# Designs tried in a protein design run: peptides against a protein of PDB entry 1MQS. Part 206

Target 1, 223 residues: chain A of PDB entry 1MQS
Amino acid sequence: ILKMLFLNKDLNNNDNITTITDDIFNQQEIIWKVLILDIKSTATISSVLRVNDLLKAGITVHSLIKQDRSPLPDVPAIYFVSPTKENIDIIVNDLKSDKYSEFYINFTSSLPRNLLEDLAQQVSITGKSDKIKQVYDQYLDFIVTEPELFSLEISNAYLTLNDPKTTEEEITGLCANIADGLFNTVLTINSIPIIRAAKGGPAEIIAEKLGTKLRDFVINTNS

## One batch from the design tools (peptide; made by RFdiffusion4, then SolubleMPNN)

Design b2_p30_2_s2 (from b2_p30_2, 20 letters changed)
Fold by OpenDDE base, seed 1:
Structure b2_p30_2_s2 (fold): chain B 223 residues (1-223), chain A 30 residues (1-30)
Amino acid sequence: as target 1 above (223 residues)
Amino acid sequence: SENEKILNAINKQGENLTKELKELIKEYKK
């Protein structure tokens, strides 16, 4: 799963999730990605990863494959879904519509030959095979718990933050909203976060705002 | 430990089907 989130780069298997994410975060520029899940894979991800892990892995937003998703043509997408005809059809439709810039497809279990051929056939018709960067199937043998993923549900956050026409005021407002969402998440998880952010951008603004909120909360609670 | 088992599972990947897929795509375009 971690390899998948980092576009199947080689990771040190001896480190824990936090160490791996921290190391990658510190060493490489974060590539922001969209994560597309189904019900089963959502449970899987929730069982092994925290929201903070997803963020550290560069997951900006996650959505269910069957949900209506807004186009993010400049953002790469990671699909982590069951190997079904239905999911394949949806992926191909997303490809046809140029919903994302790149497609990294990871199936939660072995992909049958017939489905692989079906995928190939459909993609061949689209003429957009170059957008498919990777296809993996995976074999995860562990207990899946109930999903505990959350979303800030901020529409077009990535586009807004990266649009050169966006005003400073709009950026500041959006950053405040994101910080509020993260703050609420921290309180819900009941864990003290280590805040890391890239310097000189919206991430730093968010980090500062979040830090302030946490400090204020501590002061008010101890009072 | 259970944690190690989970971590191993997280990092476990199946087959890279990228090349095979692309080859099949080429075949269907002919």
Scores: peptide ipSAE 0.511, ipTM 0.741, DockQ to the pose 0.225
Fold by OpenDDE base, seed 2:
Structure b2_p30_2_s2 (fold): chain B 223 residues (1-223), chain A 30 residues (1-30)
Amino acid sequence: as target 1 above (223 residues)
Amino acid sequence: SENEKILNAINKQGENLTKELKELIKEYKK
């Protein structure tokens, strides 16, 4: 997230948010930007960053993508939004209207090929492709509640896993979903986890699934 | 090391799609 806010410049991932923001602020290398969010990404940002962190990152204004926003033609914009047709259309409209000077687009999850093509097609018509400086997608399926603590916010996970009426199939499905979420979290954090789980329960199932996913991912990406 | 492989793989995800987008735009302009 911080990397995104600094226009995907190389940052030391091992440094905490405060250290990174302070260092950049002290060096007077801050580029003032507008941050455009949707409901989902707002929740994510609010859970990870404080208001002061945003300011130190050069975010002067942040708004929802669906809200009426005033033009700031001399200010670069960072979009951090879900990869949807609706959001793409809005971004293209903002581009057409010269709402901002530069567009840095970051999708909260993987961008499907068809949507990438749609974006490209629409942008090609505008003749303003030069204003799009970056497009990234991400794996962000978690909410940070506290430092070093995050949640996938899977509804009633604990209750479901501990309900004696829950079927084995339901448990397996839920564990798979949790493992998927954790996998995406690992990718987002860009850190190798030490997987620890209690033996003999759902946690072990999740741990095994996560381990498998990580191994498979390495194999697939290096092939 | 295995750890390095994992980190490298992670870094490859969250793709920079800028180049691909620009290429697609060029195709649609032709």
Scores: peptide ipSAE 0.522, ipTM 0.730, DockQ to the pose 0.524; fails the geometry check
Fold by OpenDDE base, seed 5:
Parts: structure tokens; C-alpha cells; sequence
Structure b2_p30_2_s2 (fold): chain B 223 residues (1-223), chain A 30 residues (1-30)
């Protein structure tokens, strides 16, 4: 799962979660991205990762695959979903609509050959195969014990971003909260990362807020 | 241990299907 969140880069398996996230956070630029889940994968990721872990991985937004999601054409997306015909159709539709800049697809279990062929056939028609950067399947077979904690937070973020009644101020407030979380993480690690954010989306807002907080902190500490 | 199970779950990955997908896409465009 951690490898997936870092776009399937090689990670040292001998380190604990905290050490891995800290090392990556210190050595690599944070790439802001959207995480798209289904109900099953939400429970899975919630059982293994804390909210702070997702923030450290550069996850700015969480969404459910079956829900209406706002387009973020300049933002890369990580899909972590079940290998079903329905999910494949949704992914292809998202591709057709240019909903995201890049597609990193991770299936929660083995992808059957027939579904792989179906995905290929549909993508071939769109002419947008270049946007698909990675496709992985996984073999996650473990019991989810506590799905509630992570699900609640995802729901709040999703509802806020997808509610047409949400004001710009509310969106800004949410971004500020995320930036605060990232700021605290940076202070804990005692290393300032290079921040890269996609333009025109929540990631940019978060990056700007985080940058301001870091600058202010430096000024106050040297004073 | 519970920690080992968690670590195993975090690091468990299947196959990289990217290349195979790209090849299939090329076949369907023919």
C-alpha cells in the first residue's frame, strides 16, 4: 500500500512505516495527488494507515469511485479499487472526460485476463493511453478490523469537495487544515521538503498555505 | 505478530501489468 501511494517506487521493507514515510518525505519531493477508493479498499487502507500517513504520501483528496467527482485535469490520480467490470468502466469514463492528468491504477486483487483485455480495448478507442502511467494488481488478503476511523474522514472531504453548495471559503478552510497537518509533519521530521503541486486545484492551495507557514516559522525561529 | 501482518499487508504487491496493457492496446488499434 505504501509503495502504491508513492507511485510504486521501491521501498525498504525492513523499515517500519514511520521510518519509511520519514525517509521518503525528507529525500523526495511531495507529489500532490488524488486517491480514488471503493468501499472495500477504503476499509483496507483505513486498517493499515493513519491520516497522517496519507498526508505524508501527498494525498490531498480522497474520493469514492462511484461518486460524482470534480474534474482535476492537472492532478494525478491513484486508483485503488476492486478489479471489477464496473470499476474499469468508470476509470475509462474518467479517462475519456480528462478528469485527471495521469492515471495510476492499482487493483486490490488479481485482475482477470478478460478484464485486462476489456480495459485495453476500451482505452484503445479513447486514444488517451498515454495518460495511463501504471497498472498493478495486488494480493491483499487480510481482515479489516477497524474501517470506521478512515471512512469518516474520507467522507467529509469527499462531501465538501463535491457539494455544489460548498463555498470557496469552506474549500479554503479544508485546504488550510490539510496544510496544518503537513506542517506538523514537517516539524516532526525536522526536514523541509520540496513541494510540487498541480496548478488549478486544491493541491496548489495547500502548497501555498504550507509554504507560507514554513516561511513564517523560519522567520519566527530566527528572530 | 500483528505488526508483521500489517507490514506484510502494506508491502504486498501483485504484478505490474502496465507493459502488458500497453501491448494489448496496440493490438486493438490494428
Amino acid sequence: as target 1 above (223 residues)
Amino acid sequence: SENEKILNAINKQGENLTKELKELIKEYKK
Scores: peptide ipSAE 0.518, ipTM 0.740, DockQ to the pose 0.221
Fold by OpenDDE base, seed 3:
Structure b2_p30_2_s2 (fold): chain B 223 residues (1-223), chain A 30 residues (1-30)
Amino acid sequence: as target 1 above (223 residues)
Amino acid sequence: SENEKILNAINKQGENLTKELKELIKEYKK
């Protein structure tokens, strides 16, 4: 999965996720890209990766393949979806509409020959085969079931955060600013909130930052 | 360990079908 997120570059399998992402982040400029998932692959991603891992991998936006997605013609896209006729048709439609600059297609399991041929046939008609950079199938035999829900819902407020021109530092900075604002509000009203945030997006980052600030404050005030 | 299993899952990848796809596309354009 990490290899996929880094456009199938060779990764050191002996390192943990944090080490891998940090090393890549420090060595080269992050290529910002969109991640397109389906229900099955969402569960897979959620079981092995955190929101911060996706950001460090250069995933600025992630969406469901069946959702209406805004065109990002200058942004490369990674598809990680089930090998179905329906998904193939959607990918081809996205290709026809120039929804993204480049297409990196990763199927969650083995792609049947008939579907490969169907994909080829449809792409041949579009005349845009050059935009398809990679096609892989995966052999993920297990899904780790974690109780944590991964939400792909991105609020309109976060659309600005998902601008492909926005850097990780800018996103982190904005989330920090929001958390600071919330923290100040909590202090002003002198109440301890129950923090609930959707997982898989900026809201989770904000919630974590806010939680940390609150914990630090409590520790410092009681010392 | 559980961590090792997770790492293995993260790095698991299947077959590169890019070349085969490109070849098929060429055949259909003919």
Scores: peptide ipSAE 0.519, ipTM 0.742, DockQ to the pose 0.241; fails the geometry check

Design b2_p30_2_s3 (from b2_p30_2, 20 letters changed)
Fold by OpenDDE base, seed 4:
Structure b2_p30_2_s3 (fold): chain B 223 residues (1-223), chain A 30 residues (1-30)
Amino acid sequence: as target 1 above (223 residues)
Amino acid sequence: SEEQQIQNAINQRQENLTKELKELIEKYKK
């Protein structure tokens, strides 16, 4: 998320948010940007960043994508929104109206092929494709509660995994969901974890599944 | 290393989407 706010430039992932923002604030010229959010991404941002963090990241103003936003034609915009047809249409409309100088589009989850094509088709008609600088998709199937602690918001996960009445199939399914969430987290934060899990329990299953997903991702990306 | 491979893959994925969009845009302009 922080990387996104800095237009996806390389950041030192080993530093905490405060250190990163302070360093950039003190050492580099701040590029002021507009941040456009939706309801889902607003919750995410609020859980991860403080108001001062946004300011230090160069976010001069943030607003909801559905809000009537004033044109800022000389200001670059960061979109961080769900990959929906509605949001794509709004982004394209903003592009048509020259609402911002540059468009950095970050979807909160994977962008489906059909929506990618739709976006491309619409942008092609505008003749303003040069204003689109980046299009990234993130994986926000988690909620950050603390800087080093996050939740996958899987209901009753702990109880289910520790309930002796839970079936093996249910455990396997839940572990898969957890692994998916962790996988998405890894991709979102762009940080490779050291996976540690206790032996003989659900944690081990999760770790194995996560490892497999990461390896498969590498294979699929390189193919 | 495995970690480096994963990191590279993550980076590549992000770069690919932008590129793919640009290519599609050009395709639909024709």
Scores: peptide ipSAE 0.483, ipTM 0.836, DockQ to the pose 0.556; fails the geometry check
Fold by OpenDDE base, seed 1:
Structure b2_p30_2_s3 (fold): chain B 223 residues (1-223), chain A 30 residues (1-30)
Amino acid sequence: as target 1 above (223 residues)
Amino acid sequence: SEEQQIQNAINQRQENLTKELKELIEKYKK
């Protein structure tokens, strides 16, 4: 997230947020920018960053994507929003109206192919594709409570997995969801896990699914 | 290593998406 706020430039991830922001502020001129959020991303940002962190990152103003926003044609904008048709349409409309100088688009989760094509098609019509500087998809299907602590927000996962009345299909489905969340976490924090799981239980299922997802990701990315 | 491959993939994912978008935009302009 912090990387996103600095237009996805390489940052030293070994430092805490304060150290990173201070170092950047001291080393180079801060780039002032607007942050555009939706309801989901607002919750995410609030869970990770403090008000002062946003300021130190050069965020002068932040707004919801659906609310009326004043044009700032000389200011770059960071979008951090859900990958939906509605949000894409709004972004394109903002582009058409020259609402900002540059557009750094970060989706809160994976961008489906159909939406990518829709975005491309709409942008192509505007003739302003040069203003689109970046399109990134983050993977935030988890709640960040602390820099090193997160939750998948799956209610009663342990109970469900250990309930003798739970069907194997339900277990498999839940394990898949957990694996998806863990996968997204890995990508988000840019940290490769050492996968350890107890044998003969749901943990093993999750581990296998996670491993497969990671391998598939590598294959798909390199294609 | 598998770990290194994953790391590389993570690092390249975002750049790939941007590139893909740009390519698609050009395609639709034709």
Scores: peptide ipSAE 0.477, ipTM 0.845, DockQ to the pose 0.553; fails the geometry check
Fold by OpenDDE base, seed 5:
Structure b2_p30_2_s3 (fold): chain B 223 residues (1-223), chain A 30 residues (1-30)
Amino acid sequence: as target 1 above (223 residues)
Amino acid sequence: SEEQQIQNAINQRQENLTKELKELIEKYKK
């Protein structure tokens, strides 16, 4: 998320948010930009960042995508919104109206192929594709409650894993879902975790699955 | 290192979407 606010530049993620923002603020010129959110991403941002953190990251103003926003044609915009047809249409309309100088689009989850095609088709008609600088998709299949704490919000996971009547098939399925969520978390925060799990239980199964997914991801991406 | 490889893969995935969009835009312009 912090990387996104700095236009996806490489950051030292080993430091806390305050240290990172202070260092950047002191070492280089701040690029002022607008942050455009939706309801879902607002909750996420509020959980991870302080108001002062946004300011230090160069966010001069933030607003909801569905709100009537004043044009700032000389200011770059960061969109952090859900990948929906409605949001795509709004972004394209903002592009058509020259509402901002540059567009850095970050979707809160994976962008479906059909929406990618739709975005491309609409942008092609505008003749303003040069203003689209970045299109990234995140994987927010988790709820961030604090900068160092998050939850996958999988219903009844603890009960299911500890119920003696739960079948091995059900346990395996749930562990796979948890591993998927954790994998998406890693991609979203752009930080490689140290995986710790208790031995001999579901946690170990999840850890192994997550490790495999990460390794497979590297192989598939580099192929 | 494995950690660096994963980080590189993450970065590559993010950049690929931008590239793909640009390619599709050019396709629709033709």
Scores: peptide ipSAE 0.484, ipTM 0.849, DockQ to the pose 0.571
Fold by OpenDDE base, seed 3:
Structure b2_p30_2_s3 (fold): chain B 223 residues (1-223), chain A 30 residues (1-30)
Amino acid sequence: as target 1 above (223 residues)
Amino acid sequence: SEEQQIQNAINQRQENLTKELKELIEKYKK
């Protein structure tokens, strides 16, 4: 998320938010940007960043995508919104109206192919494709409660995994879902985990599945 | 390292989406 606020430049992942923002603030000229959010992303941002962090990241103003926003044609905009048809239409309308100088679009989850094509088609008509600098999809399939703590919000996961009546098949399925969530978390926060799990239980299954997903991701990306 | 490989893959994925969009835009302009 912080990386996104700095236009997806490489940041030192070993530093905390305060250290990163302080270093950038002191060493580089701040690029002032507008941050466009929706309800979901607002909750996410609020959970991990302080108001002062946004300011230090160069966010001069932030607003909801559905709200009326004043044109700032000389200011770059960062969109961090859900991948929906509605949001895509709004972004394209903002593009048509020259609302901002540059568009850095970050979706909160994976962008479906059909929506990607729709976005491309609409942008092609505007003749302003050069203003779109980045399109990224994040993996916000988790809820951040604290900067260092998150939840996948899988209903009754603990109860299911600890219920002796739960079948092995059900456990395996649930573990796969948990591993998917953790995988998305890793990609979203750009933090590579050290996987530790107790042997002989669901935790081990999850760890193995997560490890496999991470390895497969590397292979598929490099192919 | 495995960690570095994963990090590189994450970065590449983000770059790929932008590229794909640009390619599709050009396709629809024809």
Scores: peptide ipSAE 0.480, ipTM 0.837, DockQ to the pose 0.564

Design b2_p30_2_s4 (from b2_p30_2, 15 letters changed)
Fold by OpenDDE base, seed 1:
Structure b2_p30_2_s4 (fold): chain B 223 residues (1-223), chain A 30 residues (1-30)
Amino acid sequence: as target 1 above (223 residues)
Amino acid sequence: SENKKIEEAINKRQKELTEEFYKLVEEYKK
């Protein structure tokens, strides 16, 4: 998230948010930017960052993507929104209207191929593709409730896993969903956790699935 | 080392996505 706020520049992740923002603020000229959010990403940002953090990152204004926004043609914009057709259409419309000087598009989750193609097609028609500086997708398939505390908000997960009437198939499915969420969390925080799981239970299954997903991701990306 | 590999993989993916976007834009212009 911090990397995104700094236009996806390389940041030293060894420091806390405050230290990182302070260092950058002191070492580099701040580029003022607009941050465009949706409901989901607003919750994420609010849980992770403080107002001062946004300010130090150069975010002067933040707005919802669906609300009416004043044009700031000389100001770069960071979009951090869900990968939906609706959001893509709005972004393209903003591009057409020259609402901002530059567009840094960050989707909150994986961008499907069809939506990527749609975005590209619409942008191609505008003739303003040069204003699109970045198209990134994030892995935020979780809800941040507190710093260092995440919830996947899987309905009745605890009850399901602890109910003796739950079938193995149901457990397997739930474990897969949990693993997916954790996988996305790991990628988002860019840190591999030490996974500790109780032996012989769902936790172990989740741990194994998560490990496999991480390994596969690395292999597929380096391939 | 594993963390670094993941970070590199993420960075590579992001770069590739942007590149693919531009590639597609050019294809649609033709």
Scores: peptide ipSAE 0.534, ipTM 0.887, DockQ to the pose 0.653
Fold by OpenDDE base, seed 5:
Structure b2_p30_2_s4 (fold): chain B 223 residues (1-223), chain A 30 residues (1-30)
Amino acid sequence: as target 1 above (223 residues)
Amino acid sequence: SENKKIEEAINKRQKELTEEFYKLVEEYKK
């Protein structure tokens, strides 16, 4: 997320968020940007970053994608939104209206091929494709809610899930391992979570497996 | 390091997505 806020430039990962933001803030040239969010991404951002972190990252304004936003034609925009037809249409409309100088599009989950094609088709008609500098997505996405954000240390999880040579069985196995880790975490914190995941990918598989494990656990415990 | 490999994989994926986008844009312009 922090990388996204700095237009996906390479950052030194050895430093904490505060150190990174301080270093950049002390740099001579802060690029001020607009951050466009939706409800889902707002929750994600809130779980990871503080308002001061956004400011230090050069985010001067943040707004919801569905809200009326004033044109800032000289300001680059970072979109961090769900990959939906509605959001794509809004982005394209913003592009048509020259609402921002540059568009850095980051989808919160994997962008389906059909939506990628739709975006490209619409952008092609505008003749303003040069303003779109990046189109990024996330492959594995969970809805993040306060107050706890954590990661499982599963070796090569991302590589395995994104490798086209990976078999369905291997993916299923990895997802099971992730679900096990999440399950153990849930038991450790003694809290029953609401499980939400992006549909159509590994996240959904993990969510289903986790749900099953939790259900089985409840049944066995009450039994 | 494993982290470096993951980062490289992510970067590669995102670069490829952007490139694919531009490719599609050009295709639709024809």
Scores: peptide ipSAE 0.554, ipTM 0.896, DockQ to the pose 0.391
Fold by OpenDDE base, seed 2:
Structure b2_p30_2_s4 (fold): chain B 223 residues (1-223), chain A 30 residues (1-30)
Amino acid sequence: as target 1 above (223 residues)
Amino acid sequence: SENKKIEEAINKRQKELTEEFYKLVEEYKK
């Protein structure tokens, strides 16, 4: 998320949010940006970042994508929204109206091929494709709030999930294995987390499986 | 570190998605 707020520049992930934002603030000229969210991404951002973090990242204004927004033709915009036809249409309309100077599009989950093609087709008609600087999506996104951030050894899992040759059955199996790993981790740290995952991708599958395992565990321990 | 490898993989994917987008845009302009 922080990387996204800094226009997907490489950040040192070993530092806390405050240190990262302070370092960038001190070393680089602040680029003021608009952050455009939907309901889902708003919840995500709110769970991870504080208002002060957004300000330090150069976010001057944040708004919902469906809200009426004032044109800021000299300001770059970061979209962090669900990959839906509705959101794509709104983005294209914003592009047509020259609402912002640059468009950094970040979808909260995987962007289906048909929607990618639709976006590209609509943008091609506008003649303003040069204003779209990035189109990113997410496949696996778990948000863990403080006090602890942990990761599994999922490098191979990520590669497998993103391999076009991987079958749906293989994806399902891998997601189950990841959920098992997360479950074991949760038991090890002896805390039941709130599970948040991007919808429409492997993260959702994993979250669902993990949730089921945790619920079953709680039932069995109380019995 | 494993985290670095994951980050690199993600970055590669995002770059590829952007490139594919521009490719499609150019195709639709023809």
Scores: peptide ipSAE 0.560, ipTM 0.897, DockQ to the pose 0.394; fails the geometry check
Fold by OpenDDE base, seed 4:
Structure b2_p30_2_s4 (fold): chain B 223 residues (1-223), chain A 30 residues (1-30)
Amino acid sequence: as target 1 above (223 residues)
Amino acid sequence: SENKKIEEAINKRQKELTEEFYKLVEEYKK
C-alpha cells in the first residue's frame, strides 16, 4: 500500500522495500497527489495508515470515486478501487475530462481479462492513454486490524483450528484458505515475510502451503 | 535468495499488467 502511494517507484526501479514511513519521507521526493478510493478501499487505507502517513506519502486530498471531485489537472491521481465496470467507467470519464495530470490505477483485487479489455478499449477512444502511467491489481482479501496484524475474515478460524472435535478434513480445508489469504496478502504488500510456525499443528500446515504457493507463483510467473 | 525471487516475480506481474494494458490500447486503435 505504501509503495502504491509512492507511485510504485520501488517496483519500477527494483529498489528495496522500505516499510518505515519516516525513512520513506526522508529519502523519497514527496510528490503531491490525489488518492481516489471506494468504500472497500477506504476501510483498508484507514486501517493501515494514519492521517500523518498519508501526508508523508504526499496525499493532499483523498476522496471517494463516486463523489463529486474538483478537477486538479496539474495533480497526479492514484486510484485504489475495486475492479468493477462502474469504477472503470468513472476512471475513463475522469480521463476524458482531464481531471488529473496523471493516472495511477491500482485495483484492489485481480482485474478480470474482460474488464482489462474494456478499460483499454475505452481509453483507446479517448486518445489520452499517455496519461495512464500504471495499471496494477492487488489481492485485497484481508483487513488490517492493527499495525503488523491483519485478519483474513475467516469466521471462527482460531476456534475451529483449536477445537479437538474438528475433523482433519476441516482443518486441512481451513488451512488452505488461510494460506491463500496470506499468499494474497504477500502479493498485495509486495513484501515477503519470514514464515515462522509452531511445529505439529495447523500453523505448520499453513506455513507449508503458503511456502508452496509462493514458490509456485515464482515458477509460473517466470515461465 | 528465495525472497528475492518472489519479489522479482511480484514486480514482474505488475509490470506485465501495465504492458498488457498498453498493448491492448494499441490494438484497439487499429
Scores: peptide ipSAE 0.560, ipTM 0.889, DockQ to the pose 0.633

